# Ledger of designs, part 231: peptides against a protein of PDB entry 5D63

Target 1, 292 residues: chain A of PDB entry 5D63
Amino acid sequence: SLRRGIYHIENAGVPSAIDLKDGSSSDGTPIVGWQFTPDTINWHQLWLAEPIPNVADTFTLCNLFSGTYMDLYNGSSEAGTAVNGWQGTAFTTNPHQLWTIKKSSDGTSYKIQNYGSKTFVDLVNGDSSDGAKIAGWTGTWDEGNPHQKWYFNRMSVSSAEAQAAIARNPHIHGTYRGYILDGEYLVLPNATFTQIWKDSGLPGSKWREQIYDCDDFAIAMKAAVGKWGADSWKANGFAIFCGVMLGVNKAGDAAHAYNFTLTKDHADIVFFEPQNGGYLNDIGYDSYMAFY

## One batch from the design tools (peptide; made by RFdiffusion4, then SolubleMPNN)

Design b2_p30_3_s2
Fold by OpenDDE base, seed 3:
Structure b2_p30_3_s2 (fold): chain B 292 residues (1-292), chain A 30 residues (1-30)
Amino acid sequence: as target 1 above (292 residues)
Amino acid sequence: MLTDADLAALEERLFKKFAEVEAKIAAERA
C-alpha cells in the first residue's frame, strides 16, 4: 500500500507531472499536466498523501505549495470532469477529495480513483503539453491505459527512515543519541539546500571563539531551513529535512557541530559543513548526538 | 589566535559539557 508521504506524481505514458496551475490556492484552480525537471523541487507538483483511517488505500492529496486539495468537481462520474485544487482538510469526509490509490496492473505505477465517483484521474489523450487537461474518467483497475497510470516518486522520508539511514552510517559514535523532531520530512536536492545556506548569510559569517562557532553555524543552518520551509509551503504536517549533529574525532580530543541531509535515494546521510557549504561523506567526526 | 592545542582543548570541553547534559536528562527520567 502507498505510504503517507510527499510525492511527485508522473504520468506513466509521457513525461508530464500532476501540476496545480500557478500553485494557486483559489478554489477551482485547474490541476493540469506539466513538464518537470528531474532532481529539482518542482514547486507546484508536490502532493502530500494522507491516508484515511479505516478506509483502505484511500487518501487526501494536498498540494504542498498551495495547501489545497485535489478535488473532483462536484464529484461527478462523468468522463471529462475537471480535477481542481480546492480548500479542504487532511481527514475530510468529502468524497470529492478522497482518492483510492492502488497499484496498476503493471505493478509499478498507480491508479488514482475518486472514492465517490469511482472514476480515475486521467491525463486526457495522454497530452504531454503544459497545461494539458487532467480529468476524472471512466476506467478499471486492470486496464493498461497509460493515461490513467501514474508513478509516485517519493520525495519525503519518515522519521523512521531517517533514523535507519543514520544507523547505517559508519561515522556514528558508540554513545550516539538521536532525537526526532518531526514525523515526515521533505528531502531537498543539494542545490536547494545550498541555496538556503547562501541566502541565510552564513557564507559571510565570521567564526568567533565560542560566541559564534561550529554549533552556532549548524543551528543557524537548521533555523534557515526551517524558515525557508515555513515561507515556501502552505501545507502543514511535514518538515524540511535538515539535521544537526555533534561529533567527536577519532582521537576523542576534538568535537564539532555540523549538519547533515539525506542522499538522493534516501538510504544514506551526507554531512554538510555550514562553515563552508561543503558536502562530505566523511567529515572527520563520529556523531554522538543528533536532532532532526 | 588560538593554537591547535587551544582549539582541541576548547572542543573537548564542549564535548564534555554535552555529555553532562545528556546524563542529567537521563537522570531526570529515572
Scores: peptide ipSAE 0.023, ipTM 0.480, DockQ to the pose 0.056
Fold by OpenDDE base, seed 1:
Structure b2_p30_3_s2 (fold): chain B 292 residues (1-292), chain A 30 residues (1-30)
Amino acid sequence: as target 1 above (292 residues)
Amino acid sequence: MLTDADLAALEERLFKKFAEVEAKIAAERA
């Protein structure tokens, strides 16, 4: 079953993603097919899937950018019914905004069925052009029509997954204590993470003994990421991943504070030095404390 | 393995060593 998380949703037939047009928060904003760039943030194309308690395989889909929800217009079962962004809540009972999401017959893609109408989210005619219509359309779960099959590329991790990634890393001290601050984390591409670092002013910040040293740099980076998240996205219920670590070197005669994020596959962590913007697989320290 | 008490003592010692390591990083980025 699909897990709670943030997804980039791509058509199985053509290189098109589910896009909220212009990222607009207005009710009735069209959801359309649109091109995407791999390994980028794809601003208007991220969706938070929130599972509905006691309703099997059923979710709301909140556009991360606009904070509005995927909505089948008037809940109509007519083929060609518009799918739009509309105001809503994560645990709504409105069947216009409830979507049953399960694997298609190919075992890799998903189909998205409106809970009320039982029609499916359809990239009309498999049109790969920007702005192509996405609509509710008749279908079946076992049908192989690629117009109604979608890959759900997970762009976030749960706190448990992040914890597991940390636990797999060899640069963790035996006395390690981790503190989880949120439940779900959007994992940024390094380019975005670096841009936030640049915009924070840290590249030009002067190291000063105790008053502005390693812990200040690391915390400033985390604060910058937090602010970026708040300023960039209207949806709630998730955070932007940026960890802080304290570590000790192998010799046990030096300590450091630094950041970390997750690799693209979310299986491992990579260390980030906020004093120079570098990414490292080995920062030279074993972490005895982290919070994220 | 270090106990929590051992770690606390270690941290106190390491605190005084931060400046040397961090100054090196600062110099490298300049």
Scores: peptide ipSAE 0.021, ipTM 0.531, DockQ to the pose 0.054
Fold by OpenDDE base, seed 5:
Structure b2_p30_3_s2 (fold): chain B 292 residues (1-292), chain A 30 residues (1-30)
Amino acid sequence: as target 1 above (292 residues)
Amino acid sequence: MLTDADLAALEERLFKKFAEVEAKIAAERA
């Protein structure tokens, strides 16, 4: 079954993703097919899937950028009914905004069925052009029509998954204590993470003994990522992944404060030095404490 | 292997050691 998380939703037939047009928060904003760039943020194309309790395989889909929800216009079962962004809530009872999401017949892609109308989210005519219509359309779960098949590329991790990634890393001290601050984390590409670092002013910040040293740099980076998240996205219920660690070297005679993020596949962590913007698989310290 | 108590003691001893490591990084980035 599909897990709670943030997804980039890509058509199985053509290189097109589900896009909220212009990222607008206005009710009735068209959801359309649009091109995307792999390993980038794809701002208007990220969707938070929230599972509905006690309703099997059923979710709301919140656009991260606009904070609005995927909505089948008037809940109509007519083929060609518009799918739009519309104001809503994560646990709504409005069937216009409830979507049953299960594996298609190919076992890899998903189909997205409106809970009320039983029609499916359809990239009309498989049109790969920017702005192509996405609509509710008649269909069945076992059909092979790629217009109604979607890959759900997970762009986030749960706190448990992050915890597991940390636990697998060889540079964790035996006395390690981790403190989880949120439940779900959008994982940024390194390029975006670096840009936030640059925009924070940290590259030009002066190191000063105690008054502005390693812990200040690490916390400033964490704060910069938090602010970037708040300023960039209107949806709630998730955080942006950026951790802070304290570590000790192998000799036990030096300590350091630094950041970390997750690798592209979300399976491992990579260390980030906020004083110089470097990414390292081994920062030279074993972490005894982290919060993220 | 360090215990929690050992770690606490280590942190106290290492307080003044942060500056040495960080000064190296600062010098490299200057």
Scores: peptide ipSAE 0.020, ipTM 0.513, DockQ to the pose 0.054
Fold by OpenDDE base, seed 4:
Structure b2_p30_3_s2 (fold): chain B 292 residues (1-292), chain A 30 residues (1-30)
Amino acid sequence: as target 1 above (292 residues)
Amino acid sequence: MLTDADLAALEERLFKKFAEVEAKIAAERA
């Protein structure tokens, strides 16, 4: 089944993603097809899928940017019914905002069925133009219509997945202790991560013995990412991935504090040096402590 | 004046302290 997480939802037929128009939080804001740029944030096109307890394969879909939820207008089963952003809650009982998401017949894409109406999220006419209508439409789970098939590209990791990625890394000390601060993490492209770093003022910060050294840089970076997250997204229930590590060198006679993030495939971590903005596969230290 | 090696040693001492604290916390949680 689909895991809880943040997804970029792309049509299986054309290069279009499910987009909340202008990222508006207003009730009734159209959800539309829109072009996207791979390996970028795609601000209005990220959706937090929250599984509904005790309702198989059923989720709410919260737009990360607006904090509003995917909503089938009036829960109507009529083909062409508008799908909009609307205020809601993650565990709503409103069937207008409950979506059963399961694999399509092709085994790769998903279909998104409204729980109440049993109609499917449809990119009308497979229109690849920006602003193309997305609507509820009649269909079946077995139908191969690409207008109703969607790829769910996971843009986040669970804390467990992050933990696993860390555990696979060779630069972890035997005494390692990791502290998980959140449950789900949006993983940023390095370009975005770097931009946050730049905007934080850290590139211009002066290293000073003890009073502003490696740990201060690392914490400042994490704080900057946290603030960026808070300022950028209206949805709750997730964090922005940015870890802090304390590490010791092989000789055991030097220590360092640094950051880390996840690789694009979320399988590994990459170290980030907040003092110079560098990404490294080997920072020269083995981590004995992390929090993220 | 502190050398780079001195600084590294100082940082190590500080982080060893942190590690000890973390180890203690971990032990208490076990």
Scores: peptide ipSAE 0.020, ipTM 0.474, DockQ to the pose 0.056

Design b2_p30_3_s3
Fold by OpenDDE base, seed 5:
Structure b2_p30_3_s3 (fold): chain B 292 residues (1-292), chain A 30 residues (1-30)
Amino acid sequence: as target 1 above (292 residues)
Amino acid sequence: MLTQEDLDKLEERLLEKFKKVEEELAKARE
């Protein structure tokens, strides 16, 4: 079954993603097909899937940017019914905003069925143009029509997944203790992570003994990422991944504070030096403490 | 989200860990 998380939802037939037009929070904003750039944020095209307790394979889909929810207009079962952004809550009982999401017959893509109407989210005519209509349409779970088949590309990790990635890293001290601060994390591309670093002013910050040294840089980076998240997204229930580590060198006579993020495949961590903006697989220290 | 109780426990654990490492590093410098 589909896990809770943030997804980029891509059509199985054409290179188009589910897009909330202009990222608008207004009720009735059209959800449309739109082009996307791989390995980028794709601001209006990220959706938080929240599973509904005790309702099998059923979710709400919250647009990360607008904080509004995928909504079948009037819950109509008529083919061609508009799918829009609309205000809502993660655990709503409104069937207009409840979506059953299960694997299609090909075993890789998903179909998105409205819980009430039993119609499916459809890229009308498989139109690959920007602004193409997405609507509720009649269908079946076993039908192979790519207009109603979607790949769910996971853009986030759970705290457990992050913990597992850390546990696999060879640069963890035997005395390591990790502290999890949130439950779900949007993982940023390095380019975005670096841009946040640049915008924070850290590249121009001067190292000063104790008063502004390694721990201050590392915490400032985490604070900058947190603020960026708060300022960029209207949805709740997730954080932006940026960790802080304290480490000791192999000789045991020096310590350092630094950041870390996850690799593109979310399987490993990569270290980030906030004093120079560098990414490293080996920063020269073994972590004895982390919080993220 | 972390409750106040969680934060208090976390702070205590962090402080203990810091102290332990600092003491170890201090010994290594002697």
Scores: peptide ipSAE 0.021, ipTM 0.405, DockQ to the pose 0.034; fails the geometry check
Fold by OpenDDE base, seed 2:
Structure b2_p30_3_s3 (fold): chain B 292 residues (1-292), chain A 30 residues (1-30)
Amino acid sequence: as target 1 above (292 residues)
Amino acid sequence: MLTQEDLDKLEERLLEKFKKVEEELAKARE
């Protein structure tokens, strides 16, 4: 049962990911196998899986970068049919863009079956080279062919998952109130998060009493992340994770506003100090309020 | 780069402002 989310989709046989070539939004852009770098964004290789209501295990796959959808050319059931990016909508009825995604027989990888043709997304010949053809190919759910098996590495969290990560953190005040602003969040690597911080101009900003202090820094960081998201991705229906917290220290004689993001495994939060760009497991405050 | 201690000192004056927010939130939970 694949859940809604953003995925990096990796072949089970070779270190190749499903890549929209050049991230192009043009209809008919080839979807190909391409190398990837772990713990990076992999810009052209992120896919938003949107479940189709009342159709079991069936999704559209929207390329996060281009905003186009995985499309089986002409919906053909012929082996070797090209899989391309094509304009579409999240809840389309076009069977060329509907994909049934279920666990393979190994219980860890998934197979991606076109809803109409019943063929499977196939890394042709298991070719690990950049630009290798991905096509629809005949197959069955129980076959062990790694050409048609894919790992879905989840790159996003739901609001509920984020809430859970916050709740188990030891630096949350008993009076904590969180406000969820979106439903699904792309979680950035720290390197990217830091780069956004640098590009925002915040490193050069000076603390000034009340006029530009902790809350201004924290909100400016969130705004910068929001803008980065809007400028970087053409797909809709998700946000970039960046939280703002208000906290009080243990002594109760100091307060602070700061940011936070999620750890790589999405299980915990890490605090981010926008005044100096530091990541901390303990920022010295217990949060009584957050929004993200 | 500011130390955590520096930040704590600088932000101490904001305690009352943020406490007001906390109080309002507490009331909203009732």
Scores: peptide ipSAE 0.027, ipTM 0.501, DockQ to the pose 0.045
Fold by OpenDDE base, seed 1:
Structure b2_p30_3_s3 (fold): chain B 292 residues (1-292), chain A 30 residues (1-30)
Amino acid sequence: as target 1 above (292 residues)
Amino acid sequence: MLTQEDLDKLEERLLEKFKKVEEELAKARE
């Protein structure tokens, strides 16, 4: 079954993603097919899938940027019914905004069925152009029509997944204690992470003994990422991944505070030095404490 | 840009700092 998370949803037939037009939060904003750039944020094309308790394989889909939800207009079962962004809540009972998401017959892509109408999210005519119509359309779970098949590329990790990634890293001290602050984390590309770092002013910040040293840099980076998240997205229920670690060197006579993020495949962590903006697989310290 | 060596040197004395903080926090929890 599909896990709770943030997804980039791509058509199985053409290089088009499900896009909330202009990222608008207005009710009735069209959801359309739109081109995307791999390994970028794709601002209007990220969707938080929230599973509905006790309703098998059923989710709401919240657009991260607008904070609105995927909505089948009037819940109509008519082929060609518009799919739009609309105000809602994560655990709504409104069938217009409830989507059953299960694997298609190919075993890799998903189909998105409206809970009420039983129609499927359809890239009309498989149109790859920007702004192409996405609509509810009649279909079946077993048909092979790529217009109704979607790849769900997970762009986030759960706290448990992050914890597991940390646990696999060789640079963790035996006394390590991790503190999880949130439940789901959008994982940023390094380019975005670096840009946040640049915009934070940290590149120009001066190291000063104790008053503004490693811990201040590391916390400032986390704060910057948090602020960036708050300023960038209207959806709730997720955080932006940026960890802080305290580490001790092998000799046990020096300590350091630094940041870390996740690798592209979300399987490992990479260390980030907020004092110089560098990414390292080995920062020279073993972490005895982290919070993220 | 600071090298890793530079950073290590700058942070050399921080172990004691962190230990003190942890001790204080531990005491506060008691």
Scores: peptide ipSAE 0.024, ipTM 0.509, DockQ to the pose 0.052
Fold by OpenDDE base, seed 4:
Structure b2_p30_3_s3 (fold): chain B 292 residues (1-292), chain A 30 residues (1-30)
Amino acid sequence: as target 1 above (292 residues)
Amino acid sequence: MLTQEDLDKLEERLLEKFKKVEEELAKARE
């Protein structure tokens, strides 16, 4: 079953993603097919899937950027019915905004069925052009039509997944205590993470004994990421992943505060030195405390 | 229960440990 999370939803047939046009929050904004760039944010193409309690495999899909929800216009079962962004809530009972998402017959892609109409999200004609129509369309779960098959590329991790990634890292101290601050985390590409770091002013910040040293840098980075998240996205119910760690070196005679994020595959963590913007698999310290 | 004295000692120890590392990083930034 599909996990709660943020997804980049890509067509199985052509290199097109489900895109909220212009990221607009206006009701009725078209959802369209649009090209995407791997390993980038793809701002208008991220969707938070929130599972509906006690309704099997059924979700709302909130556009991360606009904060609006995928909506089948009038809930119509007519083929070609527009799929738009529309105001809503994560746990709505409006069947126009409820989507049953299950694996397709190929076992790798998903189909997105409107809960009420039982029609499927369809990239009309498999059109790979930017702005191509996405609509509700008649279909079946077992049909192999790639127009209605979508890869759900997970762009976020749960707190549990993050915890697991940390747990298997070799640079964790035996006394480690982790504190989870949120439930779901958008994981940023390093390039974006670095850009936030640059924009924060940290690269030009002067190290000063105690008054602005490692912990200040690390916390400033965390704050910068948090602010970036708040300023960038209108959806709620997720955070931007940026951890803070305190660590001790192997000799036990030095300690450091630093950041960390997750690797692209979300399986591991990578350390980030906010004092120089470096990414390291081994920062030279074993973490005894983290919050993220 | 940790006493204030215990906390002070811990803080001092931590400060020393951090200082050493921080100095190295500071030098590298110059």
Scores: peptide ipSAE 0.025, ipTM 0.498, DockQ to the pose 0.050

Design b2_p30_3_s4
Fold by OpenDDE base, seed 3:
Structure b2_p30_3_s4 (fold): chain B 292 residues (1-292), chain A 30 residues (1-30)
Amino acid sequence: as target 1 above (292 residues)
Amino acid sequence: MLTEEDLEQREQRLFEKFQEVQKQLEAERA
């Protein structure tokens, strides 16, 4: 079963992703195929999949950027029916915006079936051009047509997954206490994380004893990421991953406050020093407290 | 579970044991 999360959805046949055209929040905005760049944000191509309670394998798909939802126009079962962005809610009962998502016959890709019409999201003619039509189309679950097969690349982690990544790290103190602030987190590429750091003004901030020292830098980074998230995305129900840690060195005679994020594969954490913008696998401290 | 003593000790560490590393980072930024 597909987990709740943020996904980049890529066609199985051609290098094209499901894109909300211009990221527009207007009702009826076309959803189209568009090229993408790996390891980047791909702003208009991120979708929050929210599972519908008591309806097996069925989700709404909210565009992160626009805050609108994937919508089959008029719920029509006719082949070629437009798929658009449209206003909605995460737990809607509108079958135009309910999508059953299950593994295809190849066991790796998914098919996306409209709950009401029973038609499938289709990259029409497998067109790899930017702006290519995505439509509802007749099909079956067992067909191998790559026009209707999609890879769901997870771009977020649950709080539980983040907790597990922390637990696997060797630089955690025996007295560690973690405090979870949210349920689902978009994990940023380091380049984006660094840019937020730069834009925050922290690179030019002056260290001052007690009044603006390591804890202030770490909290300021957390706040900057939070503000960036609020300013960048219209969808709700997720956060941007940026953690704060307090740590003690092995000798027990020094302590530090710092940040951390997740690695690309989401399996591990990497430490971030907000005073210099550095990424480290070992920051020289064992964490006894974190919040994220 | 954290005890009151644990919290006090951590607070004390934050106050007293951060200075050397923090000052070093400041020097590197200058």
Scores: peptide ipSAE 0.037, ipTM 0.569, DockQ to the pose 0.080; fails the geometry check
Fold by OpenDDE base, seed 4:
Structure b2_p30_3_s4 (fold): chain B 292 residues (1-292), chain A 30 residues (1-30)
Amino acid sequence: as target 1 above (292 residues)
Amino acid sequence: MLTEEDLEQREQRLFEKFQEVQKQLEAERA
């Protein structure tokens, strides 16, 4: 079954993603097919899937940028019914905004069925152009039509997944204590992470003994990422991944504070030095504390 | 302007948030 998380939803037939037009929060904003750039933040194309308790394989889909929800217009079962962004809540009972999401017959892609109408989210005519219509359309779960098949590319990790990634890393001290601050984390590409670092002013910040040293840099980076998240997204219920670690060297005579993020495949962590913007697999310290 | 009571309430909400995260973590491990 599909896990709670943030997804980039791509058509199985053409290089088009489910896009909330202009990222608008207005009720009735069209959801359309749109081109995307791999390994980047596709701002209007990220969706938080929230599972509905006690309703099998059923979710709301919240657009991260607008904070609005995928909505089948009037819940109509008519083929060609518009799919739009609309105000809502994560655990709504409105069947216009409830979507059953299960694997297609190919075992890789998903189909998205409206809970009420039983129609499927369809990229009309498989149109790959920007602004192509996405609509509710008749279909079946076993049908092979790529217009109704979607890849759900996970762009986030749960706190458990983050914890597992940390646990696999060889640079963790035996006394390690981790503190989880949130439940779901959008994982940023390094390019975006670096840009936040640049925009924070940290590259020009002066190291000063104790008053502004490694811990201040690391905390400032986390604060910058937090602010970036708050300023960039209207949806709630997730955070932006940026960790802080305290570590001790092998000799036990030096300590350091630094950041970390997740690798592209979300399986491992990579260390980030906020004093110079470097990414490292080995920062020379074993972490005895982290919060993220 | 935030009062002392407001700050205490916010602290309580943060604590509840962390508890919620723990529940989620446990659920994901099951």
Scores: peptide ipSAE 0.005, ipTM 0.344, DockQ to the pose 0.030
Fold by OpenDDE base, seed 2:
Structure b2_p30_3_s4 (fold): chain B 292 residues (1-292), chain A 30 residues (1-30)
Amino acid sequence: as target 1 above (292 residues)
Amino acid sequence: MLTEEDLEQREQRLFEKFQEVQKQLEAERA
């Protein structure tokens, strides 16, 4: 079963991802195949999959950038029917925007079936060119046609997954208490995280005793990430991952406030020092408090 | 560019800050 989350959806046959053309929020904007760059923010190619309650394996797919939803034009069952971005809601009853997503016969890729028409999202002719047509097409769950098979690369973590990653880290104090602020988090590449840090003005901020010290830097970074998220994406129902920690050193005679994010595989956390923009596996402190 | 010594000193000050706040809270509750 596909988990709620943000996905980069890649064709199983060619290096092409499901792309909302130009990230446009206009109704009827084509969804197309497009090249992508691994380990980067592919702005128009991120989709929030929201499971429909009490409807097995069925989701809406919201484009993070535009806030619009994957829509089979007129819900037509005809092969070649356009798949477009269209205004909608996460829990719509419109079958044009409801997609049953289950594993294909190969056990690794998924197929995306329109709930109403029972046709499948198809990269027409397996065309790897930018702007290639994506359409509804006749198919079956069992057939091996790569035009209709998609890898769902998860780009987000749930709060529970984040919590688990923290729990696995050796630099957590025995008195640790974590406070979860959101339910689902887009995890940024370090390059993007660093760019937000740079754009925040923190690199030029002056440390001042008490009035603007480590805790202020850490909170300012989190605020900057939050604002970046709000300014960058039109979809709702997720946050951008950026944590704040308070930690104590091994000797118990010093404390620090710092940030943290998740590693690429989402299995571990990495510490971020907002005073210098550094990433560390060991920041020299054990966290007794975090919020994220 | 921050030196390691700068960071260590800043960390110590934070610790003192937290201790002071804790003392205040304890005093209010006593």
Scores: peptide ipSAE 0.028, ipTM 0.510, DockQ to the pose 0.042; fails the geometry check
Fold by OpenDDE base, seed 1:
Structure b2_p30_3_s4 (fold): chain B 292 residues (1-292), chain A 30 residues (1-30)
Amino acid sequence: as target 1 above (292 residues)
Amino acid sequence: MLTEEDLEQREQRLFEKFQEVQKQLEAERA
């Protein structure tokens, strides 16, 4: 079963992703196929899948950028019915915005079926051009038509997954206590994380004993990422991953405050030094406290 | 569960930052 999370949804047949045109929040904005760049923030192509309680394999899909939801126009079962962005809520009962998402016959891709109409999200004619029409179309779960098969690339982690990644890291102190602040986290590529760091002004900030030292840098980075998230996305129900750690050295006679994020595969954490923008697998401290 | 003493010790250790590391970071930024 597909887990709650933020996904980049790519067609199985051509290098196109499900894109909300121009990221517009207007009702009726076309959802289209569009090219994408791996390992970047594809702004209009991220979708928060929220599972509907007590309805098997059924989700709403909220565009992260616009805050609007994938919507089958008038819930029509006619082939070629437009799929658009439309205002909605995460746990709506509107079948126009409810999507049953299950594995296709190939076992790797998914099909996206409208709950009401039972038609499938279709990249019309498998058109790989930017702006290609995406529509509801007749189909079956078992057919192999790549126009209706989609890879769901997870771009976020749950708090539990983050916790597990931390637990696997060797640089955790025996007295470690972690505090989880949110439930789902968009994981940024390092390039984006670094850009936020640069834009925060921290590279030019002066270290001053106690009044503005390691803890201030680390917290400032956390705040900068939080603000970036708030300013960048209209959807709710997720955060941007950026952790703060307090660590002690092996000798136990010195401490440091620093940040951390997740690796690309989301399996591990990597430490980030907000004083110089460096990424390290070993920052020289074992964390006794973290919040993220 | 953390005791008050544990918290105080952690705070103290935070104040007792690794001076050499801090100096190195300062040097890199200078």
Scores: peptide ipSAE 0.042, ipTM 0.553, DockQ to the pose 0.077

